# Ledger of designs, part 16: peptides against a protein of PDB entry 6DSZ

Target 1, 361 residues: chain A of PDB entry 6DSZ
Amino acid sequence: NYVVTAQKPTAVNGCVTGHFTSAEDLNLLIAKNTRLEIYVVTAEGLRPVKEVGMYGKIAVMELFRPKGESKDLLFILTAKYNACILEYKQSGESIDIITRAHGNVQDRIGRPSETGIIGIIDPECRMIGLRLYDGLFKVIPLDRDNKELKAFNIRLEELHVIDVKFLYGCQAPTICFVYQDPQGRHVKTYEVSLREKEFNKGPWKQENVEAEASMVIAVPEPFGGAIIIGQESITYHNGDKYLAIAPPIIKQSTIVCHNRVDPNGSRYLLGDMEGRLFMLLLEKEEQMDGTVTLKDLRVELLGETSIAECLTYLDNGVVFVGSRLGDSQLVKLNVDSNEQGSYVVAMETFTNLGPIVDMCV

## One batch from the design tools (peptide; aimed at target 1 V318)

Design b1_p11_8_s3 (made by RFdiffusion4, then SolubleMPNN; from b1_p11_8, 5 letters changed)
Fold by OpenDDE base, seed 5:
Structure b1_p11_8_s3 (fold): chain B 361 residues (1-361), chain A 11 residues (1-11)
Amino acid sequence: as target 1 above (361 residues)
Amino acid sequence: MKAVRSGWSVR
């Protein structure tokens, strides 16, 4: 009897930072296949709080704070389309993860999208959006009183969505997405009507973006709008202002993940397929009326890390690099470069034992 | 780069 001690999964497939355990605690949440790990970020490092087994491989993991909640809630979607909203509850030494709401959002009909599952939350917590199948956008209205996650589909005319986000500062929930058609890749926006269960025309569109445009970053106020990341270019658009850069350094490897550093959207971390870590900077211009506009975009190479599947900025220049292919890392961003010109120092490395080969015996 | 938040004192 070979007791194959099922090794705990070590490959990271998602990470998020927020205030999940309390309003005051800074947490790092890490998804490792079916396992959720919850840490408190302390001055001494990551303190483990709880591990949670999920009902399947975690495909989406997002923190959000509905109006009147003191701490963040956690949305999880599994690869088998089980959705839940989780709350952390502590009563003395007893730690419970409470399911506030749950549901299965699988459709009987639909082609699963080749680019995988996308899950997004409206910044004002009005809805969750899911791109699960080609030509469909699933909406889960966020209602506090509903323990059952009900969803409906809106038809997308755009069959090949590459990435999608909710925009900030919109009166109605508004999505921005990159899609592909026979003419190339394009960016479009839609307002989502919960009442009519349809899309309305969004505030802007941009046809014929870079052919390899792969990611949308929603930019918070005061800038608003979105950043579109390609292989050769990074573009900003907010319906009024357009700006594009094509820094040669990003052409060397495909950017695959990003994370916002500053709450105002002035800086983003970018990770590529070679493990290079970049800072994207939004340079502001303050107008005479006190309005803030984007002046320029700049990309800086910070250094090299493990190949990131996900990035999350913690605090004080500390970044968690979640890796699927290599060891995950806790890294420090320094103001000054080392002798090799790197601004990145590894603080801690978390060994990745590789994929659990389920030997079906 | 300016540190954004106050939490981690690397001792």
Scores: peptide ipSAE 0.028, ipTM 0.502, DockQ to the pose 0.070
OpenDDE base, seeds 1, 2, 3, 4: peptide ipSAE 0.007, 0.018, 0.018, 0.017; ipTM 0.448, 0.533, 0.511, 0.468; seeds 2, 4 fail the geometry check

Design b1_p11_8_s4 (made by RFdiffusion4, then SolubleMPNN; from b1_p11_8, 4 letters changed)
Fold by OpenDDE base, seed 2:
Structure b1_p11_8_s4 (fold): chain B 361 residues (1-361), chain A 11 residues (1-11)
Amino acid sequence: as target 1 above (361 residues)
Amino acid sequence: MKAVRSGHSVR
């Protein structure tokens, strides 16, 4: 009788920060394969609250706050296309993670995209968007009273979508995406009509972006628009303003993850495949009419961490570095650099035991 | 446990 003690997964494949347990609590949520870990961020460190087993590998994990909710809800999509919306409930010492809504969003027809599953939520919580299959965009309307997640597909003409996000400040839900065709990579926008179940023309497009453009960051107001991350360049576009930088330091390794630091989108963390941590800064210019425009983009090297699969800014310069390939870390960002020019100090390291080879005997 | 919330914001 070999009691194979199934080791818990340690490799991180997603992390998010928000107010899931209460309106006042700052939470860190960590996805480790089929396991969701929920922490409260305290002055003393990460306090574990709950672990939740999911019916499949977590592929998407996003916090969102519908209008009239006091705290965030959690959207999860598994690699087996099981979708759910989770809510935290506490009654005295009893902690329950309740399923508010669920559904299977698998299609019988469609080629799964080679670039994997993308899941996004409209900033105004009107819908969830899913890129699961080439040439299809799946929409889940968000309805508070519906326990069944219903989805429909809209056909995308663009078969090879690289990344997609919902834009902020749009009257209708608007997606911005990087796609590839035989002529190169391009950025396009579409409005999503829930009523007509179709795409309308979006506010802007940019043809012929950098050939290795790989990520879209939706920028909140007052800037709006999107940042496009490439191998050699970082570009901003909002329909009216375009800015591009090509800092030589980002050419050394591919940027693979990002996280917004400031609610207004003035700063973002960037992580690359070598474990370098950067700050992307959006410098504002206030116009005479009181409008805020982007003046410039700047990238600063902060230091080195474990290779991030995901990043999340917690509070007070503390960052969680979720790693799949190495140890996950809590790091402190300092105002002053050390003698090596690093602004990063490791606070805590979480050992990654590597992929559990399930020896099914 | 190391203090995660130190009062120094990175400006």
Scores: peptide ipSAE 0.015, ipTM 0.518, DockQ to the pose 0.052
OpenDDE base, seeds 1, 3, 4, 5: peptide ipSAE 0.005, 0.012, 0.015, 0.012; ipTM 0.417, 0.497, 0.506, 0.521; seed 4 fails the geometry check

## One batch from the design tools (peptide; aimed at target 1 L281 L314)

Design b1_p12_1 (made by RFdiffusion4)
Pose (drawn by RFdiffusion4):
Structure b1_p12_1 (pose): chain A 361 residues (1-361), chain P 12 residues (1-12)
Amino acid sequence: as target 1 above (361 residues)
Amino acid sequence: SRNFTPMEELAE
């Protein structure tokens, strides 16, 4: 027999922003399935540079540039457990994606977990963290000689884990995650020590959270902490400091995705399965000593995009809405809610044949 | 450089 592609996969599973082509090159990297798309934000709008194609299902896609690098290094993990670090190199008149490092990191003894694979990267590029199998947190240290991507497993006493994030602004690599056991689910803190290959007691106390907490947000450096998005209550956790708001405006649909807007983290974008688009706020309270603290949380609805699996703010009040169940699109957020109450205006839609349930000729 | 002004004014 023989199989050909009549149409590339159109559903968007992942999208990230960063400086990948050059420095201050606002790149939008869209993950479909086996395809990877790279764009440069120009005055025209989204203009592509190179659409590559891999022999795998892109499951983790994150950007970073470690200590003393020219441009961000892209990291990709295949669902069949193929890891690689890439680098856009337009040294010649052509374009080549050099593979700085690669290595298969499948464990012969783990069970894939509910909520699938998670790929997290250290705030200061100390290591790559993986959550492939239950009870096994995999660490991949980041240096130069680790070109044949080597790795080692730590053990995780917490068996059923929902979402994991690396915390900003800590003495060393620290992890914040939501896990489940009997008696509800909780949030616990750990410290990754890639010198002894162990877990150390985390920065702060284990808190009880909402029963349906589904997302953890890494809050940047000026504030520090972690934001946990459940079904009804949005909570902020940072050591002893703790804030939460529970607007009934949210319970109607589960919040699925989040995206950081400002570098400060004062503003965040949220998405419903009903197709909404929220703005999560961390309002500031600059005090006498010239320091900045955080006072409250406020969520107010912006309008509605399409159902988003990915979410990314690009530039000049524009957000790329990566839709897996429908058309992905481009959106302009305006201060003046011109028509009705929607601060959201569609600019461009991308044909997504969506989940093809049935068909005929 | 990136522009965050429309988002700052929207949050007000």

Design b1_p12_1_s1 (made by RFdiffusion4, then SolubleMPNN; from b1_p12_1, 5 letters changed)
Fold by OpenDDE base, seed 2:
Structure b1_p12_1_s1 (fold): chain B 361 residues (1-361), chain A 12 residues (1-12)
Amino acid sequence: as target 1 above (361 residues)
Amino acid sequence: MRNLEPVEELAK
């Protein structure tokens, strides 16, 4: 019996950065199909800590820190609708990944959405939201005492949701989403009532956004609101302020991923289908009352990388480029451009051997 | 909800 050692997956389908192993450690977590890799970010590079096998392809991977937790917890949802909340625990040299909560969130009735599984976490850790099926939004309340995941569905009138996020700075958990109807694509917000298990009217909406609007970025305070990424335009909206830019440089290729650089939401990395890396900058204006508002949006081309499936800013201008189609990379962002006008320098490359053909034997 | 089995460690 030749135990064909199944090649470890190399294609990256998700990555997140946070403080998972400890309060002090900066971690990079990488999803490679059914495999989770945990690294500590060091001055010397990525130090591997643990690899974890999951019971299915990782579809959602998000770090979150409930009130009173010293470090982040990890939410994972698999393509087979297995949900878990994981905690890292170290006891001397023993490293354990503890399942704090788990459950299957599959519905018996529903059409799986064509845009795939979307999982989001409220910034205040009040709930997890899941768009799994057309016309349904699943809510998992986050309570400290809940060892078992409880979930319920809220009906969405908007059947074709493109992307959805929770907004920051909202008294109640508030989602912002791009949806498509026969008239085009639109942005809408809803408040989520845990008590009544329903949607309430959100703070704002924007009808008739760009036809190819595909991504929602929730912007932290002090700006608040959301960024909507299209093929030709980038728009900001927070209910009071609307601003749109259409930089010609983004028209060449579709932006497919993003990551926040600054905790205050002043900068975001954007990756497109050609492996171009951009910086989106939110220029602030300080009002006489001390409030901070958005003055302008700017996009800068940083350089080229592997085609990113996911991006994460680590520290000191180092970025992890998780690639599904090519080699993943650690890249350095420099202040000054090279002779070719690039601000990007590859530091390390991780060979992608291609998709593991799951030979169902 | 159906209880999921704990995540297995990939043996090194």
Scores: peptide ipSAE 0.007, ipTM 0.410, DockQ to the pose 0.016
OpenDDE base, seeds 1, 3, 4, 5: peptide ipSAE 0.029, 0.006, 0.015, 0.019; ipTM 0.470, 0.437, 0.472, 0.468; seeds 1, 4, 5 fail the geometry check

Design b1_p12_1_s2 (made by RFdiffusion4, then SolubleMPNN; from b1_p12_1, 6 letters changed)
Fold by OpenDDE base, seed 1:
Structure b1_p12_1_s2 (fold): chain B 361 residues (1-361), chain A 12 residues (1-12)
Amino acid sequence: as target 1 above (361 residues)
Amino acid sequence: SLNLKPFDELAK
């Protein structure tokens, strides 16, 4: 009896960092198709804590901390539109993943968006937003007492949303999104009214952005606003300040993922389709009144890694490079470059055996 | 040992 040990999936399709196991633990969570892997980040490296099988491919995985929670909760949405909020609970040596809430958020009517599932969480944990279908924005209100995830749809006039995020520092939950129409790509904002279940006019818009604008990064306070990443340009806008750069180096390969390094939004990692790792830097200007404004944007090439599907900064210059196409890596960012001008050193490599085609024989 | 020196030195 050859026990065909079903090879566990090795291709990474998502990763997040936060405090999931405890308030004090730094965790790395890795999505590998239907599997969730939970690690504690230690001075010695990644310590495995738990693996969890999910009832479908993980499409969205986000950590969030509602008011009054001591540690982060995990939102997961599967490719089959099963949503859950998970809590880590440890009692001695017993480790349980508790489902706080669940629901199916599939609509009977709607065109699935060509750019796939987008899931976002309001920074103040007021709601989850989902772009599942063209012309619809699904809202899941976050309430402490809800064991059942109830959702409602708001109509989007913009049918072709490319990317969407919640903005920081907004009195009401506010989304910023890139969309495409016959005239090109544009950026727009909407406030989301939970009470009225509708969009209100957002604080700003930017028409006619770069034709290949593909990603929105919400920037925390004190800067606020958003970064828009295209093929040729990176732009910042917060309603009052606009700044654009077009560094030639980003034209060589498409940027496909990003991750915030600093809590204040001063630095972001960027990964492209060739495995190049960049740092995007937001240079500050402090005004006499104590306000912080954006002075400049800069992109620096750090080095080369596996082609990232996702990036997450851990701590102390350590970055997890989650790869779908190649081996995932832990890399160290150094202050000093090596002889080749690289600031990146591979610390650990995780072999990717490729997609396990479940050949149901 | 991940001699996790503070990454804050890269911002200079």
Scores: peptide ipSAE 0.059, ipTM 0.791, DockQ to the pose 0.316
OpenDDE base, seeds 2, 3, 4, 5: peptide ipSAE 0.020, 0.021, 0.022, 0.022; ipTM 0.609, 0.638, 0.642, 0.599; seeds 2, 5 fail the geometry check

Design b1_p12_1_s3 (made by RFdiffusion4, then SolubleMPNN; from b1_p12_1, 5 letters changed)
Fold by OpenDDE base, seed 2:
Structure b1_p12_1_s3 (fold): chain B 361 residues (1-361), chain A 12 residues (1-12)
Amino acid sequence: as target 1 above (361 residues)
Amino acid sequence: MRNLKPFEELAK
């Protein structure tokens, strides 16, 4: 009986960075189908810590830190709607991944959304939001004492949600989303009432955005608001201020992923379908009253990488490029360009062997 | 909050 050691998956379908192993460690977590890989980011590179088999393909993977936790917890949702909250626990040399909470969030009735599963966490860790089905927004209240993840649905009038995020700096949990109707694509906000289990009117909306608006980025304070990324334009809106740019360089290929570089939302990495890596910069204007407003947006081409499924800024200009279609990379962002005008240098490449065809023999 | 050392902005 030749035990064919099943080849481990190499295609990356998600990545996140944070402080999962400890408050001090910087971690990179990589989702490869059913496998979670945990690394510590060091000056020498990525140090492997643990590999975890999941009961299904990872569809959502997000780090979050509830009030009074010393380190981040990990939310995972599988493609089969199994949800869990995981904690890293080390006791001497023994490393355990503890399930803090779990549940199945599948509905018996619902049309799975064509744009797939979206999972988001409120920045204040009040709830998890899930867009699983058209016309429904699922809410998982976050309670420390609850080992069983309970969810409820709120009806969403907008049937074709393209992307959704929780906004920062809101008294109540507030979502911002791009949706499509027969008139085009629009941006809307809703407050989420946990008590009433309903949506309330959000702080702002923007009708008739770019027809190919595809991504929402929630911007931290002091700016607040959201960035909407389209095919031809990038727009900012916070209810009071609107600003749009249409840099010709982004029109060449669709932006497909993003990652925040600075905690204050001053810079974002953008990756397109051709493997081009951009920096989106938010220029600040400080008012006489100490309020910070957006002065301008700019986009700079950094260079070329593998086609990113996900991006995460690590530290000191190092970026992990998680690729599904190509080799994943660690790249260095430099202040000075090379001879080719690129600011990107590959540090390490992780070979992608392609999709593991489970040959059930 | 992520403990990140940002790299310097690209000089224009």
Scores: peptide ipSAE 0.020, ipTM 0.603, DockQ to the pose 0.395
OpenDDE base, seeds 1, 3, 4, 5: peptide ipSAE 0.015, 0.016, 0.016, 0.008; ipTM 0.587, 0.569, 0.534, 0.520

Design b1_p12_1_s4 (made by RFdiffusion4, then SolubleMPNN; from b1_p12_1, 6 letters changed)
Fold by OpenDDE base, seed 1:
Structure b1_p12_1_s4 (fold): chain B 361 residues (1-361), chain A 12 residues (1-12)
Amino acid sequence: as target 1 above (361 residues)
Amino acid sequence: MRNLKPFDELAK
């Protein structure tokens, strides 16, 4: 009896960093199709803690910390619209992943969006937002005592949402999204009323952004606002300030992923389709009243990695490069460049053996 | 909160 040990998936389709195992531990969580791998980040490298099999391909994986929680919780949405909130619990050597809440958020009616599933969490943990279908925004209120994830839909007039995020520093949960209409691509904001289950007018909008604007990054305070990444341009907008750059270097290949390095949103990693790793820098200006405003945007080429599906900054200049098409990597960012002008050094490489072909026999 | 030691030296 050759137990063909089904080859475990090695292609990475998502990664997040946070404090999932404890308040003190820094974790790397990696989604590999139906598998969730949990690591502790140590000075010696990644220590594996637990592997979890999910009942479906992981489509969304986000860490969040509700008020009063000592550590992060994990939201997962599968490609089959099964949602859960997971908690890590350890008692001695016994490790359990506890499902705090679950639900299926599939709608009977709706056109699945061509850009796939988007899942976002309000920075103040008031709600989860889901773009699953064209013309609908699904809201899951976050309630501590609710074991059943209840969701409702809000009609979205903008049928072709490209990307969406919750903004920081908003009194009400506020989304910022890029959408496409016959006139081009635009950015809009909406406030989300949980009480009335409707959208209210958001703080700002920007019509006629770059035609290939593809990503929204919500910027934390003190800057606030959002970064819009296109093929040729990177734009910052917060309602009061608008700044755009068009560095020629980003035009060579499409930026496909990003990750915030600093908690204050001063730096972001960007990865493109050629495996180039960039740093996006937000230069601050401190005003006489102590307010911080954006002075400038700058992009620097750090070096080359595997083609990133996802990026996550760990600590001490270490970055995990999650790759679907190539080998995933741990890389070190250095202050000084090497002889080739690269600031990136590969520390560890994780072999990608390719997709699990579900041979449905 | 472990202060993620900012990669402070890249700002030079």
Scores: peptide ipSAE 0.019, ipTM 0.627, DockQ to the pose 0.472
OpenDDE base, seeds 2, 3, 4, 5: peptide ipSAE 0.015, 0.011, 0.015, 0.018; ipTM 0.525, 0.594, 0.513, 0.589; seed 3 fails the geometry check

Design b1_p12_2 (made by RFdiffusion4)
Pose (drawn by RFdiffusion4):
Structure b1_p12_2 (pose): chain A 361 residues (1-361), chain P 12 residues (1-12)
Amino acid sequence: as target 1 above (361 residues)
Amino acid sequence: STLEEALEELEE
């Protein structure tokens, strides 16, 4: 027999922003399935540079540039456990994606977990963290000689884990995650020590959170902490400091995705399965000693995009809405809510044949 | 409003 592609996969599973082509090259990297798309934000709008194609299902896609690098290094993990670090190199008149490092990191003894694979990267590029199998947190240290991507497993006493994030602004690599056991689910803190290959007691106390907490947000340096998005209550956790708001405006649909807007983290974008688009706020309270603190949380609805699996703010009040169940699109957020109450205006839609349930000729 | 201010800052 013989199989050909009549149409490339159109559903968007992942999208990230960063400086990948050159420095201050606002790139939008869209992950479909086996395809990877790279764009440059120009005055025209989204203009592509190179659409590559891999022999794998892109499951983790993150950007970073470690200590002393020219441009961001892209990291990709296949669902069949193929890891690689890539670099856009337009040294010649052509374009080549050189593979700085690669290595298969499948464990012969783990069970894939509910909520699938998670790939997290250190705030200061100390290591790559993986959550492939239950009870096994895999660490991949980041240096130069680790070109044949080597790795080692730590053990995780917490068996059922929902979402994991690396915390900003800590003495060393620290992890914040939501895990489940009997008696509800909780949030616990750990420290990753890649010198002894162990877990150390984390920065702060283990807190009880909402029963349906589904997302953890890495809050940037000026504030530090973690934002946990559940079904009905949005909570902020940072050591002893703790804030939460529970607007009934949210419970109607589960919040699925989040995206950081400002570098400060004062504004975030949220998405519903009902197709909404929220703005999560961390309002400031600059005090007498020239320092900045955080006072409260406020969530107010912006309008509605399409159902988003990915979410990304690009530039000049524009957000790329990566839709898996429908058309992905481009959106302009305006200060003046011109029509009705929707601060959201569609600019461009991308044909997504969506989940093809049935068909005929 | 608070949201309009946040969006104004976003446009800047």

Design b1_p12_2_s1 (made by RFdiffusion4, then SolubleMPNN; from b1_p12_2 with T2L E8R)
Fold by OpenDDE base, seed 5:
Structure b1_p12_2_s1 (fold): chain B 361 residues (1-361), chain A 12 residues (1-12)
Amino acid sequence: as target 1 above (361 residues)
Amino acid sequence: SLLEEALRELEE
C-alpha cells in the first residue's frame, strides 16, 4: 500500500488581494484546486498565515467589503456549486475561518456554459451574480442576517455570454457583458432588479464589437463604464464616451487575464498566453467643471513572466503572477528597464509540479 | 515616458 502522500496542488487557478485577516493587513489569497492559501504581504515578502481545505475545486474567489464591515469577506464558489462567505477570525494564536453563509446554487436544469463559471460581486455589495448556465443569470442577494445563501435565476435572452461584470457607480446593480449571437459579438448592459427579480434596460449597449472580444473590465469612478478586451482591440465605453485602440503588440498573443492596479482604475495589468505582461493606462482629462473624462488608452509592454492564469497587484510595484501551466512568481516592476528592455524582475518563484496524475493503481 | 512615470508612482 504505497500511501502516495497526495502532494499538495501547486497549480494556481485564482488569486486575490485585499484585507481579509485584518483591516490593516494586506493579504494575498491563492486558490490551488481545493486549497486556499492565505498570506500576509510584508516588506520581507509573503508570510503564510493559514491554509484552508475546501469541499471542492475553487471556481470563484472574490473579496468584498459590505457596508459596516471593518475587513473583507471572502466569497467562494466551488466547481460543484457550493457557495460560501468566509470571515477570518483570530483570537490570540487561534485562527478560525468562519462560514458566515453557505448554500448550494446548482440548478437541476441548465446547460453549463462552455466558458465555465463566472462569479461577480456588485461593488456596493448588494448582490452576487453568477453565470453558471446558458440563458440564466443567478443572483444571490447579500443579506447580513442570512446564513443561507438563497439564489434566484433571471432569464437571459443572450444565451452565449462570454464575460460579465458589475459596473461601478450605478444606482441599481448593473451588469455589463459580452455575448455572442449569429451576427457576432456585442456588449450589453442590464440593471438587475432584486425586487422584481428581472432585468431592466441598462444605460448603454455596443453592438458589433470585435469578433474575439473576450473580457470585460468594470472601471471605477470617476471614469466609470467598462473596458472590452479583444484579440486586436481594446475599447472603452461608459455610455457617453467611446474610445478604441488597436495596438499591434496585442495581436501577437491573446490577453487572458487582467488586474486593476489603482483603486480609481487608471492602470491595469494584462497578461497574455505567451507570458507577456502589459500595463494598460487610462489617461485622464480634467474638464472645466471638475469632471474627469478618459482622454486616451495606452498599452505598454512591461516584460515577460510565467503564463498567468491570474494576476494581482500587491504593493510597491510587486505583482503576484499566478500560473497554472508554469511556476507562479512574485515579480517587481522597476522604473528603469534592463538591457533587454524589460521592467519585470522575478523576486520569487513558486515551483509548479504540474497536475499530479492520480495514477490510480 | 508615460510608462516610467506610471511605474515611479507605484513606489510612492
Scores: peptide ipSAE 0.535, ipTM 0.944, DockQ to the pose 0.936
OpenDDE base, seeds 1, 2, 3, 4: peptide ipSAE 0.525, 0.527, 0.511, 0.524; ipTM 0.942, 0.942, 0.940, 0.942

Design b1_p12_2_s2 (made by RFdiffusion4, then SolubleMPNN; from b1_p12_2 with T2R E8A E12A)
Fold by OpenDDE base, seed 1:
Structure b1_p12_2_s2 (fold): chain B 361 residues (1-361), chain A 12 residues (1-12)
Amino acid sequence: as target 1 above (361 residues)
Amino acid sequence: SRLEEALAELEA
């Protein structure tokens, strides 16, 4: 009896950093198709803690911390629209991943969006938002006592949403999204009313952004607002301030992923389709009244890595590069460049064996 | 450089 041990998936399709195992532990969570891998980040490297099999391909994986929780919870949505909220529990040597809530959020009616599944969490943990179908925004209210994830839809007039995020520092949950219409691509905001189950007018909009604007980054306070990443330009808008840059270096390859380095949103990592790693810098200006405003945006080339599907900053200049097409890496960002002008050094490489093609014979 | 300053803050 040859037990063909099914080869574990090695291609990474998502990663996130947070405090999942405890309030004190820094964790790296990696999604590899149907598998979730949980690591503790240590001075010696990544310590494996648990692997979890999911009932489907992981499409969304986000950490969030509701009020009164000592550690982060994990939201997962699968490609088959199974949603769950997971909690890590350890009792001595016994490790359990507890499902706090679950539900299927599939609609019987709707066109699945061509750009795939988008899942976002309000920074104040009031709701989860899902863009699953064209012309619909699905809302899952976050309630501590609800074991069943119930969702409702709000109609979205904008049928072709490219990307969407919740903004920071908003009294009501507010989404910012890039959408396409016959006139081009635009940015719009909506407030989400949980009570009325409708959209209200958001604080700002930006019509006629770059034709290839593809990503929205919500910026934390004190800056607030959003960054819009295109093929040729990076723009910032917060309702009061607009700033745009068009660094020639980003025209060479499409930026495909991003990750926030600082809690205050002063630095971001960007990865492109050639495996180039960039830092996006938000330069601050402190006003006499103590307000912080954005002075400038800057993009700097750090070096080259595997082509990132996802990026996550860990600690002490260490970055996890999750790759679908190549080997995933732990890389160190150095203060000094090498002889080639690179600030990136590979610390560890994780071999990607490619997709297991189940040959249905 | 501003980049080197930004990178130095990561080791603090």
Scores: peptide ipSAE 0.474, ipTM 0.933, DockQ to the pose 0.870
OpenDDE base, seeds 2, 3, 4, 5: peptide ipSAE 0.458, 0.453, 0.463, 0.467; ipTM 0.929, 0.928, 0.930, 0.930

